# Ledger of designs, part 125: peptides against a protein of PDB entry 1MQS

Target 1, 223 residues: chain A of PDB entry 1MQS
Amino acid sequence: ILKMLFLNKDLNNNDNITTITDDIFNQQEIIWKVLILDIKSTATISSVLRVNDLLKAGITVHSLIKQDRSPLPDVPAIYFVSPTKENIDIIVNDLKSDKYSEFYINFTSSLPRNLLEDLAQQVSITGKSDKIKQVYDQYLDFIVTEPELFSLEISNAYLTLNDPKTTEEEITGLCANIADGLFNTVLTINSIPIIRAAKGGPAEIIAEKLGTKLRDFVINTNS

## One batch from the design tools (peptide; made by RFdiffusion4, then SolubleMPNN)

Design b2_p22_2_s1 (from b2_p22_2, 12 letters changed)
Fold by OpenDDE base, seed 1:
Structure b2_p22_2_s1 (fold): chain B 223 residues (1-223), chain A 22 residues (1-22)
Amino acid sequence: as target 1 above (223 residues)
Amino acid sequence: SITLHNMFTSAKTNDGPELILV
């Protein structure tokens, strides 16, 4: 929980909560944040942390996700909420409205794949994915940082992939183009990622194409 | 610019980076 409150930075695990909060409070510039909770997570936080601990962690305001909240467009927000469609929709709406400057999303339990896909899709549509800095659950630690976001500069890719009028050939061609772009990106970062893709759609096609390219590359470079 | 908005990179897995396509 403390790690979450400090934007999932590495903390010394050997220190008690008070020591950690005191040390950070004294040594580092406090980043003031908003903490967005639901009923369940409120109980969790209250069981572990005191109000003073939240303050020391830089939590200026905490609110329930379903409450009317004033926009703080220059303030980062930490969400610690249940992985539900409702909460995802609210987060996305907050994103659309530029309610906060940055979004650090922490789910209280595992985020189902379908909800992850939904979140990603909705965020993509907003065009504001750069504001999503982190998404965590009990099992997934993935950080979406601005430096890690890249554009392939493919115009209308989303529209093309989701337009029912788009032919299979067009989709396949576009997927190949995307895979090529991703391949080049992977080579640039000099690290071969584990590729995960939603099944039954363009993402899978792209993943397969990219996987093939990467495998071929590795084979050719080792020969 | 299609920002592959649907790609999440898991940076902190000991198993290496992850590219999530959705």
Scores: peptide ipSAE 0.112, ipTM 0.543, DockQ to the pose 0.158; fails the geometry check
Fold by OpenDDE base, seed 4:
Structure b2_p22_2_s1 (fold): chain B 223 residues (1-223), chain A 22 residues (1-22)
Amino acid sequence: as target 1 above (223 residues)
Amino acid sequence: SITLHNMFTSAKTNDGPELILV
């Protein structure tokens, strides 16, 4: 949570909350920011942090995501909210309205792929993706930066992959298409990434297919 | 729905870009 409040910068994990906040407060210029919460995350924050801790972290104001909030176009915002379609839509609306200067999005739990896709799609349409500085999944413990987000523009991929009625052949075919898209992307950026995938699902299948394609490509280009 | 793939640069590893599939 403290890491989130400091825009996911590395903090010394050996220090208690007070020590961390005091050290940062004393050593660094405080970046004042808004904290947007939902009911669930409010309970979480309240259980761990005091008002003074929020202040020391540079939180000037906090509000519920569903509440009417005054625009602060020159102030960065931290969202710490549940991964729901509703919250995503609100965030995107806030982005459209230039409610804040920068958006640091932190989801309280695992963000489903379909919702991530929805978020990215909506953000891309706004033309204001540069204002999204990071998307952090608290459950997955990773940060997505907006400039690194891209779409393969494959319709209904998530639904197809997660529908129990979908056949293995359909899943395999779709995974192959995704892998092809990723492969082309990798070639375009001219950098071979380290591939990490969740085990036991379509992600693993895609990773394996992509890995094979990349290996084959490297072998063929070096020969 | 568009399948978005996130290429994440791991801040922890200087080993280059990471593609995380979830």
Scores: peptide ipSAE 0.112, ipTM 0.497, DockQ to the pose 0.161; fails the geometry check
Fold by OpenDDE base, seed 3:
Structure b2_p22_2_s1 (fold): chain B 223 residues (1-223), chain A 22 residues (1-22)
Amino acid sequence: as target 1 above (223 residues)
Amino acid sequence: SITLHNMFTSAKTNDGPELILV
């Protein structure tokens, strides 16, 4: 929780909450932030932190996500909310309305793939992906910027990968198509990324195919 | 899936851009 409040920076885990907040307060300029919660996360925060701890962490205002909130366009916002369609829609609406300067999104539990795709799609449509600085859950940790958020425009990809009626051949074919698209994107960016993929699923297949393509390309260009 | 074909940068490493496939 403290890590989240300090924008997921590394903290010394051997210190108590007061020592950590005091050290940070004394060492660097405090970034004032808004904290947006839901009912569940409010209970979680209240069990661990006091109001004074939030203030020391730079939280100027905290509110419920479903409440009417005043715009603070020059202030960054931390969302700590449940991974629901409703909360995602509210976050996107806040993004559209320029309610805050930056968005640090932290989900209280695992974000399902369909909801992550929904978030990504809605954000891409707004043209304001640069304002989303972080998206975190129990398993995900990434930064989304405009140049790094793109679509391969593959229709029904989610449905194909998640439908139990889809054949292994169809999945493999789709993964190959995705890998080709990613390869072309990498070439356009002119930087070879470190590839991280979940094991045991389509992501791993795509990673392997893409890795092979990139290795082959590097070998052929150096030769 | 739009999730599988987006490129992201991890804040954890200074090793350059990361492609996270989920």
Scores: peptide ipSAE 0.092, ipTM 0.532, DockQ to the pose 0.136; fails the geometry check
Fold by OpenDDE base, seed 2:
Structure b2_p22_2_s1 (fold): chain B 223 residues (1-223), chain A 22 residues (1-22)
Amino acid sequence: as target 1 above (223 residues)
Amino acid sequence: SITLHNMFTSAKTNDGPELILV
C-alpha cells in the first residue's frame, strides 16, 4: 500500500510505516496526489494507514470513485479500486474529462483479461493514453516513464494465447499478427524501441518476431 | 508462464523508447 502511495517506487520494507513516510518526506519532494478509493479499498487503507500517514504520503484528498469529484487537472490521481467494469468506465470517463493530470491505477485484486482489454481499448480511443502512468494488480508490476498505452484491438488475444487448447500454429499466427501490428506502430512513432518482454511465453515470441522485423527494416533502409 | 494481454506500453527513456509487452 505504501509503495502504491509513492507511485510504486521501491521502498525499503524493513522500516516502520512511520519511518518510511518520514524518510520519504524528508528526502524527496512531496508529490501531492488525490487518492480515489472504493468501499472495499477504503476498508483496506483504513486498516493499515492513519490519516496522518496519507498526508505524509502526499495525499491531499481522498474520495470515493462513485462520488462526484471536482476536476483537479494539475494534480495526479492514484486509483486504488476493485477491478470492475464500472470502475474502469469511471476511470476512463475521468480521463476523457481531464479530471486529473496523471492516472496511477492500482487494482485491489487481479484484473481479468477482458477488463484489461476493455481498459486498453477505451484508453486508446481517448487519445490520452499518455496520462495513464501506471496500471497495477497482483500480476502487473511494471513502472514505465511516460508510458503510452495502446491496444491493437485484437479480440481474445489473451484467451487464445493462454488457452491450452490453442494449437501451436494458432499461437504462432497470432504472435505474428501482433508483431505486425507493433511493427506498424513503431513505424508510425518513427522510433525504434527497446523491446521488453517477460521470458518464457508469448510475449517473448512476439518480441523476437518484432525484433527481427525491425532489424530487417533497418538493414533494408540503410542499404 | 507469462500473462500476455493485447495492451502495450511504450515509453521514452534516455536511451530511447521502450516497448513493454505484458
Scores: peptide ipSAE 0.093, ipTM 0.490, DockQ to the pose 0.118

Design b2_p22_2_s2 (from b2_p22_2, 13 letters changed)
Fold by OpenDDE base, seed 2:
Structure b2_p22_2_s2 (fold): chain B 223 residues (1-223), chain A 22 residues (1-22)
Amino acid sequence: as target 1 above (223 residues)
Amino acid sequence: SITLTNLFTSAKVNNGPELILE
């Protein structure tokens, strides 16, 4: 939850909530945001965070998604809501109305493929996809970001892959994990991509592994 | 870095995405 409030940046999980919020507040410029919740997510947030914690996380206002909310076109918004058609429609309407400057969407549970497609389609029609900065499913290991960035949220992957002290076994293991994440992402998006990878490095290894997984999947599904 | 073609654009164009690994 704290990770979400800080726009899904990697946080040290070894500290208590207060320490984390204090450290971030003191070390980084706070980004003031609006938090949009539903009834379920409100209960979730309330169970783990205090009002002061929200403030320290840069949440200036929090409201329910179904409430009439005043436009804050210069303020980024974090949505933490259930993955429902209704909520998606509201988010899209908020986007159409330029209610906020940026949209960070976090679904509280698994986002069904059909709803992801619906969201994508509706946003595409608006022509305002650039305002959707993140789409995150709490049950998925990836984040879709605008315009084309994609993250599997694997901590220190770059550092590990580029550290000369990293063993080949560690590299291959990490590449496998990345490939697995990508595979799951592809299945979620319900479209098999053309894979391009830089040659001579981990990217090639990942591409190979992913390609194999996808080929095997296609063969098995068509059998 | 991982780059995926824009999901929203892909939905509109109905083309498969391109995954770029770097």
Scores: peptide ipSAE 0.082, ipTM 0.460, DockQ to the pose 0.109
Fold by OpenDDE base, seed 1:
Structure b2_p22_2_s2 (fold): chain B 223 residues (1-223), chain A 22 residues (1-22)
Amino acid sequence: as target 1 above (223 residues)
Amino acid sequence: SITLTNLFTSAKVNNGPELILE
């Protein structure tokens, strides 16, 4: 939790909360932030941290995600909320309205793939993906910079790939289209990513196709 | 539209972008 409040920077874990906050307060410039919670995460935070701890962590204000909140366009926001469609929609709406300067999103539990895809899609449509600085859940820790979180805008891709009635040929074709889109995106980013894919499904097919395309491209450009 | 892929930069590894396909 403290790590989250300090934008997921590495902290010395051997000290108690008070010692950590005191040391950070003395050694580093405090970045003032807004903390956005839901009912569940409020209980979690309250059980571990005192008000003084939040202040020392640079939390100026904390609010519930469903409450009306005043815009603070020059202040970064930390979201610590449940991975739900409702919360994602609210975050995206806050993004659209430029409610905060930067968005650090921390989900209280694992974010399902479909919701991550939904988040990516909605954020990409806003054109403000650069304001999403981090997305975390219990398993993934990563920083998002534009166009790090994006959508290929392929309609019904998830449904098609997960429908048992979809033919292998249709899956293969769709995977090829996705790989092409990813290839173009990688070229735009101008960096070859490490590709991680779940085994035994469409993700693996896409990864293989994309890998081949990238390898061929590198070989052809160096040739 | 739904995308199966996300690019990210890990805060821990810092070895460049990663593409996660699920």
Scores: peptide ipSAE 0.071, ipTM 0.459, DockQ to the pose 0.144; fails the geometry check
Fold by OpenDDE base, seed 3:
Structure b2_p22_2_s2 (fold): chain B 223 residues (1-223), chain A 22 residues (1-22)
Amino acid sequence: as target 1 above (223 residues)
Amino acid sequence: SITLTNLFTSAKVNNGPELILE
């Protein structure tokens, strides 16, 4: 949850909320955001965070998704809501209305393929897909970095994989993490993509690991 | 780089996703 409030950046979970927020504030300027919730997610947030914690995380305003909300076109918004057709329609309407500057969407549970396709279709029609910066659920873990591309945004992946000081164990571990992220993404979209990988490097290792995971999954689901 | 085709683009053209590993 705290990771979500900081736009799904990697955080040190060994520190308390105050230490994390203070460290982030000292390292970079805090980004002020709006938090959009539903009844279920409100209960979830209230169980782990206090109002003061939200403020320290840069949440200036928090509201219910079904509540009338004032437009803040220069402020980014974080949605943390149930994956329902109703909530998707409201998010798309907010997008059409330019209610916020950027949209970071986090679903409280798995997003079914039909709803993902519905969201994608509606957003594509608006021509404002560039404002959708992130879409997450319990399995999805990627952001929109370019109009046609999503990225897992694993920090320093390229540098780590190409640094001669990096150990084979570190490379293997990183490749496994990437493969896990890709696997979860594939399961969420409920479609096996065409996989293209350069040969002779980390890309091939990742492709092999992902392929094994997918094969094992298919075998286990069909047995 | 690790990239996945945009879901919104894929929905528009009704093509399956493509995963590119570089």
Scores: peptide ipSAE 0.087, ipTM 0.449, DockQ to the pose 0.092
Fold by OpenDDE base, seed 5:
Structure b2_p22_2_s2 (fold): chain B 223 residues (1-223), chain A 22 residues (1-22)
Amino acid sequence: as target 1 above (223 residues)
Amino acid sequence: SITLTNLFTSAKVNNGPELILE
């Protein structure tokens, strides 16, 4: 929950909620955001966080998704809502109306393939896909940086993979982490993609690892 | 970069996405 409030950046997991919020608030410039909830997610948030915690996380306003909300075109929005057709339609309408500057979408549970496809279709029609920065659910862990492009937000991945001083073990480990992220994405989409990778480099290693994970998953699911 | 291509296209024509690793 705290992770999504900080736009799914990596947080140090060893600290208490209060310590994390205090440290971030004191050390980094706070990004002010709007938090959009539904009935279920409101109960979840209220059970874990205090109002002061939300403020320290940069939440200026929180509202229900079905309520009338004032446009804040210069403010980024975090959605934390159930994966339903109704909520998706509302998000798309908010996108069409330029209600917020950026959209960070977090579903409270797994997003079914059909709803993901519906979201993608509706967003494509608007021509405003660039405003959707993130889509997360139980399995997704990536940021949409541009249309059809996403990032796992692994720091210095390019530098690490191209530095001649990097050991084979380090490369293998990093590639495994990337493959895990991609695997989670595939599970959410519930469709095995055609994988294209440049030959002779880390991309090929990642593709191989991902392929193995997918094969193992298919075998285990059918058994 | 990691590109998941044809996501929006797949929504329209029911094709599987392409994952391009480079």
Scores: peptide ipSAE 0.090, ipTM 0.462, DockQ to the pose 0.090

Design b2_p22_2_s3 (from b2_p22_2, 11 letters changed)
Fold by OpenDDE base, seed 5:
Structure b2_p22_2_s3 (fold): chain B 223 residues (1-223), chain A 22 residues (1-22)
Amino acid sequence: as target 1 above (223 residues)
Amino acid sequence: SITLTNMFTSANVNNGPELILE
């Protein structure tokens, strides 16, 4: 939940909520954002966080998704809502109306393939897909940087993979982490993609690892 | 870069995705 409130950036997991919020508040410039919830997610947030914690996380206002909300075109929005057709339609409508500057979408549970396809289709029609920065559920962990392009937001991945001083073990480990992230993405899409990878580099290693994971998964689910 | 094609394109929503690793 805290990770979500900080736009799914990596946080140090060893600290208490209060320590994390205080450290971030003191060390980094706060990005002010709007939090959009539904009834179910409101209960979840309330059980874990205090109002002061939300403020320290840069939440200026929180509102229910079904409530009338004032446009804040210069403010990014975090959605934390159930994966339903109704919520998707509302998000798309908010996108159409330029209600916020950026959209960070977090579903409270797994997003079914049919709903993902519906979201994608509606967003494509608006021509404003660039405003959707993130889509997360229980499996997805990626940032949409460009249309059809996403990042797992692994720090210094490019530098690590291209540094000649990096060991084979380090490369292998990083590639495994990337493959895990991609695997989770595939599970959410609920479709096995055609994988194309550049030969002779880390991309090929990642593709191989991902392929193995997918094969193992298919075998285990059919047994 | 990681590109997942056929996700947000209206014409290809029903097609299987293509994952391009670069």
Scores: peptide ipSAE 0.089, ipTM 0.469, DockQ to the pose 0.092
Fold by OpenDDE base, seed 1:
Structure b2_p22_2_s3 (fold): chain B 223 residues (1-223), chain A 22 residues (1-22)
Amino acid sequence: as target 1 above (223 residues)
Amino acid sequence: SITLTNMFTSANVNNGPELILE
């Protein structure tokens, strides 16, 4: 939950809520954001966090998704709501109306494929897909950093892969980790992508590893 | 660069995502 409130950034899980919020408050610039909840998620949040915790996490306002909410077009919004058609429609309407600057969508449980497709379709029609920065459910471990880009949040991957001092073993290990992350992502979205990779570098290695994993998976699931 | 095309930007949701590795 705290991770969600900090836009799904990695947090030190060894600390209690108070310590985490205090540390972040002291060390990082707080991004003020709106938290949109439903009845179920309100209960969840209330059971874990205090009002002061929300404030320290940069939550300036929290509201129910079904409530009339004032536009805050310069403020990012975190949605933490049930994966329902109704909530998706509301989110899309909020997007259409430019109610917030950015949309970080976190579903309280697994988002069914049909609803994901519905969300995607509706968002695509709006032409404002760039405002959708994240879509999470309990199984997603990736984030969207750009309209068509997702991140595995692997620190310094690019630097490591492009550093001439990096050993082949390190590269291979990192590529394996990336491939694993990509594999999990593919499974989460329940769609096998077309893989394109630049030749002659780590990208090719990753593609090969991922391809193998996907092929093995498909074979094993069909058998 | 690792790019998985966002299905939210695709007009055709039925088209599978494209993973571009650079």
Scores: peptide ipSAE 0.089, ipTM 0.477, DockQ to the pose 0.102
Fold by OpenDDE base, seed 3:
Structure b2_p22_2_s3 (fold): chain B 223 residues (1-223), chain A 22 residues (1-22)
Amino acid sequence: as target 1 above (223 residues)
Amino acid sequence: SITLTNMFTSANVNNGPELILE
C-alpha cells in the first residue's frame, strides 16, 4: 500500500510505517496527490494507515470514486479501486474531462482480460493515453511511457486487425510493427517477460515475432 | 490479446522469453 502511495517506487520495508513516511517526507520534496477509493479499498486503507500517514505520503485529498470530485488538473491522481466495468468507465470519464494531470491506476484485485481490453480500448479512443502512467493489479505491473504508447497506435491496430477486408499480408505487417513496439518496451523495462497469447490469430503472430526478437537480442548480448 | 508478465529474474538476461500459447 505504501509503495502504491509513492507511485510504486521501491521502498525499504525494514522500518515501520511512521518511520518510512517520516524519512521520505524529510529527504524528498513531497509530491501532492489525490487518492481515489471505493468502499472496499477504503476499509483496506483504514486498516493499515492513519489520516496522518496519508498526509505524510503526500495525499492532499482522498475521495470515493462515485462521489462528485472537484477537478485538480495540475495534481496527479492515484486510483485504488475494485476492477469493475463501472470503475473503469468512471476513470475514463475523469481522463476525458482532464480531471487530473496524471493517472496512476491500482486495482485491488486481479483485472480480468476483458476489462483490461475495455480499458485499453476506451483510453486509446480518448487520445489522452499519455496521462495514464501506471496500471497495476495483484498480478500485473504495467508502466506506460508516452513515446511507447503513442507508437503502438492501438486504436488503428484494433480496427485493422478486426476488419474482415484486411489482407493477411497487412495483418502480418501490422503484427511486426506491434512486436517492435513491445520489444522496445521490454528493453526499457530491462526485464525478459513470459509471453502469453491466444492460438490461431494475430496475437500468436505478435508473440512469435516478439519472442524471436528477444531471443536474438539475448544471443547477441551474450556472445 | 497479449499478456506480458515480468519475470523477477536477476539482471542477467541469460534466458530468453517463455512463450505460452493458450
Scores: peptide ipSAE 0.068, ipTM 0.651, DockQ to the pose 0.187
Fold by OpenDDE base, seed 4:
Structure b2_p22_2_s3 (fold): chain B 223 residues (1-223), chain A 22 residues (1-22)
Amino acid sequence: as target 1 above (223 residues)
Amino acid sequence: SITLTNMFTSANVNNGPELILE
């Protein structure tokens, strides 16, 4: 939850909520955000976080998704809602109306393929897909940088992979991490993609690792 | 870059995705 509130940046999970919020609050400029919840997620948030925690995370306002909300076109919004057709439609409507500057969508549970397709289709029609910065659920962990392009937000991945001083072990480790992220993404979309990778580089390594993971998963699931 | 084709594209949303690693 805290990770979500900080736009899914990596957090040190060994610290308590107060320590994490204090450290981030003191070290980084606070990005003020709107938090949009539904009834279920409200209960979840209330069980884990206090109002002060939300404030420290930069949440200035929290509202229910079904409430009539005032537009804040210059403010980014975090959605933490159930993966339902209704919620998706509302999010898309909010997008159409330019209700917020950016949309960070976090579903409280797994987003099924049909709803993902619906979301994608509706968003594409709006022509405002660039405002969708993140789509997360229990498996999805990618940031949308542009239409059909996403990032796992692994720091300095390109530099590390292309630095001649990088060791094979480091490359292998990084590729494994990337493959894990991609694997989780694939699981959420509930469809095994055709994997295309440039030959002779890290992309190929990642593709191989991912392919292995996917094959193993399919075998185990059909088993 | 990592591209997941057909994501947020209405015309191809019903097709299986293509993951392009570059």
Scores: peptide ipSAE 0.092, ipTM 0.474, DockQ to the pose 0.091

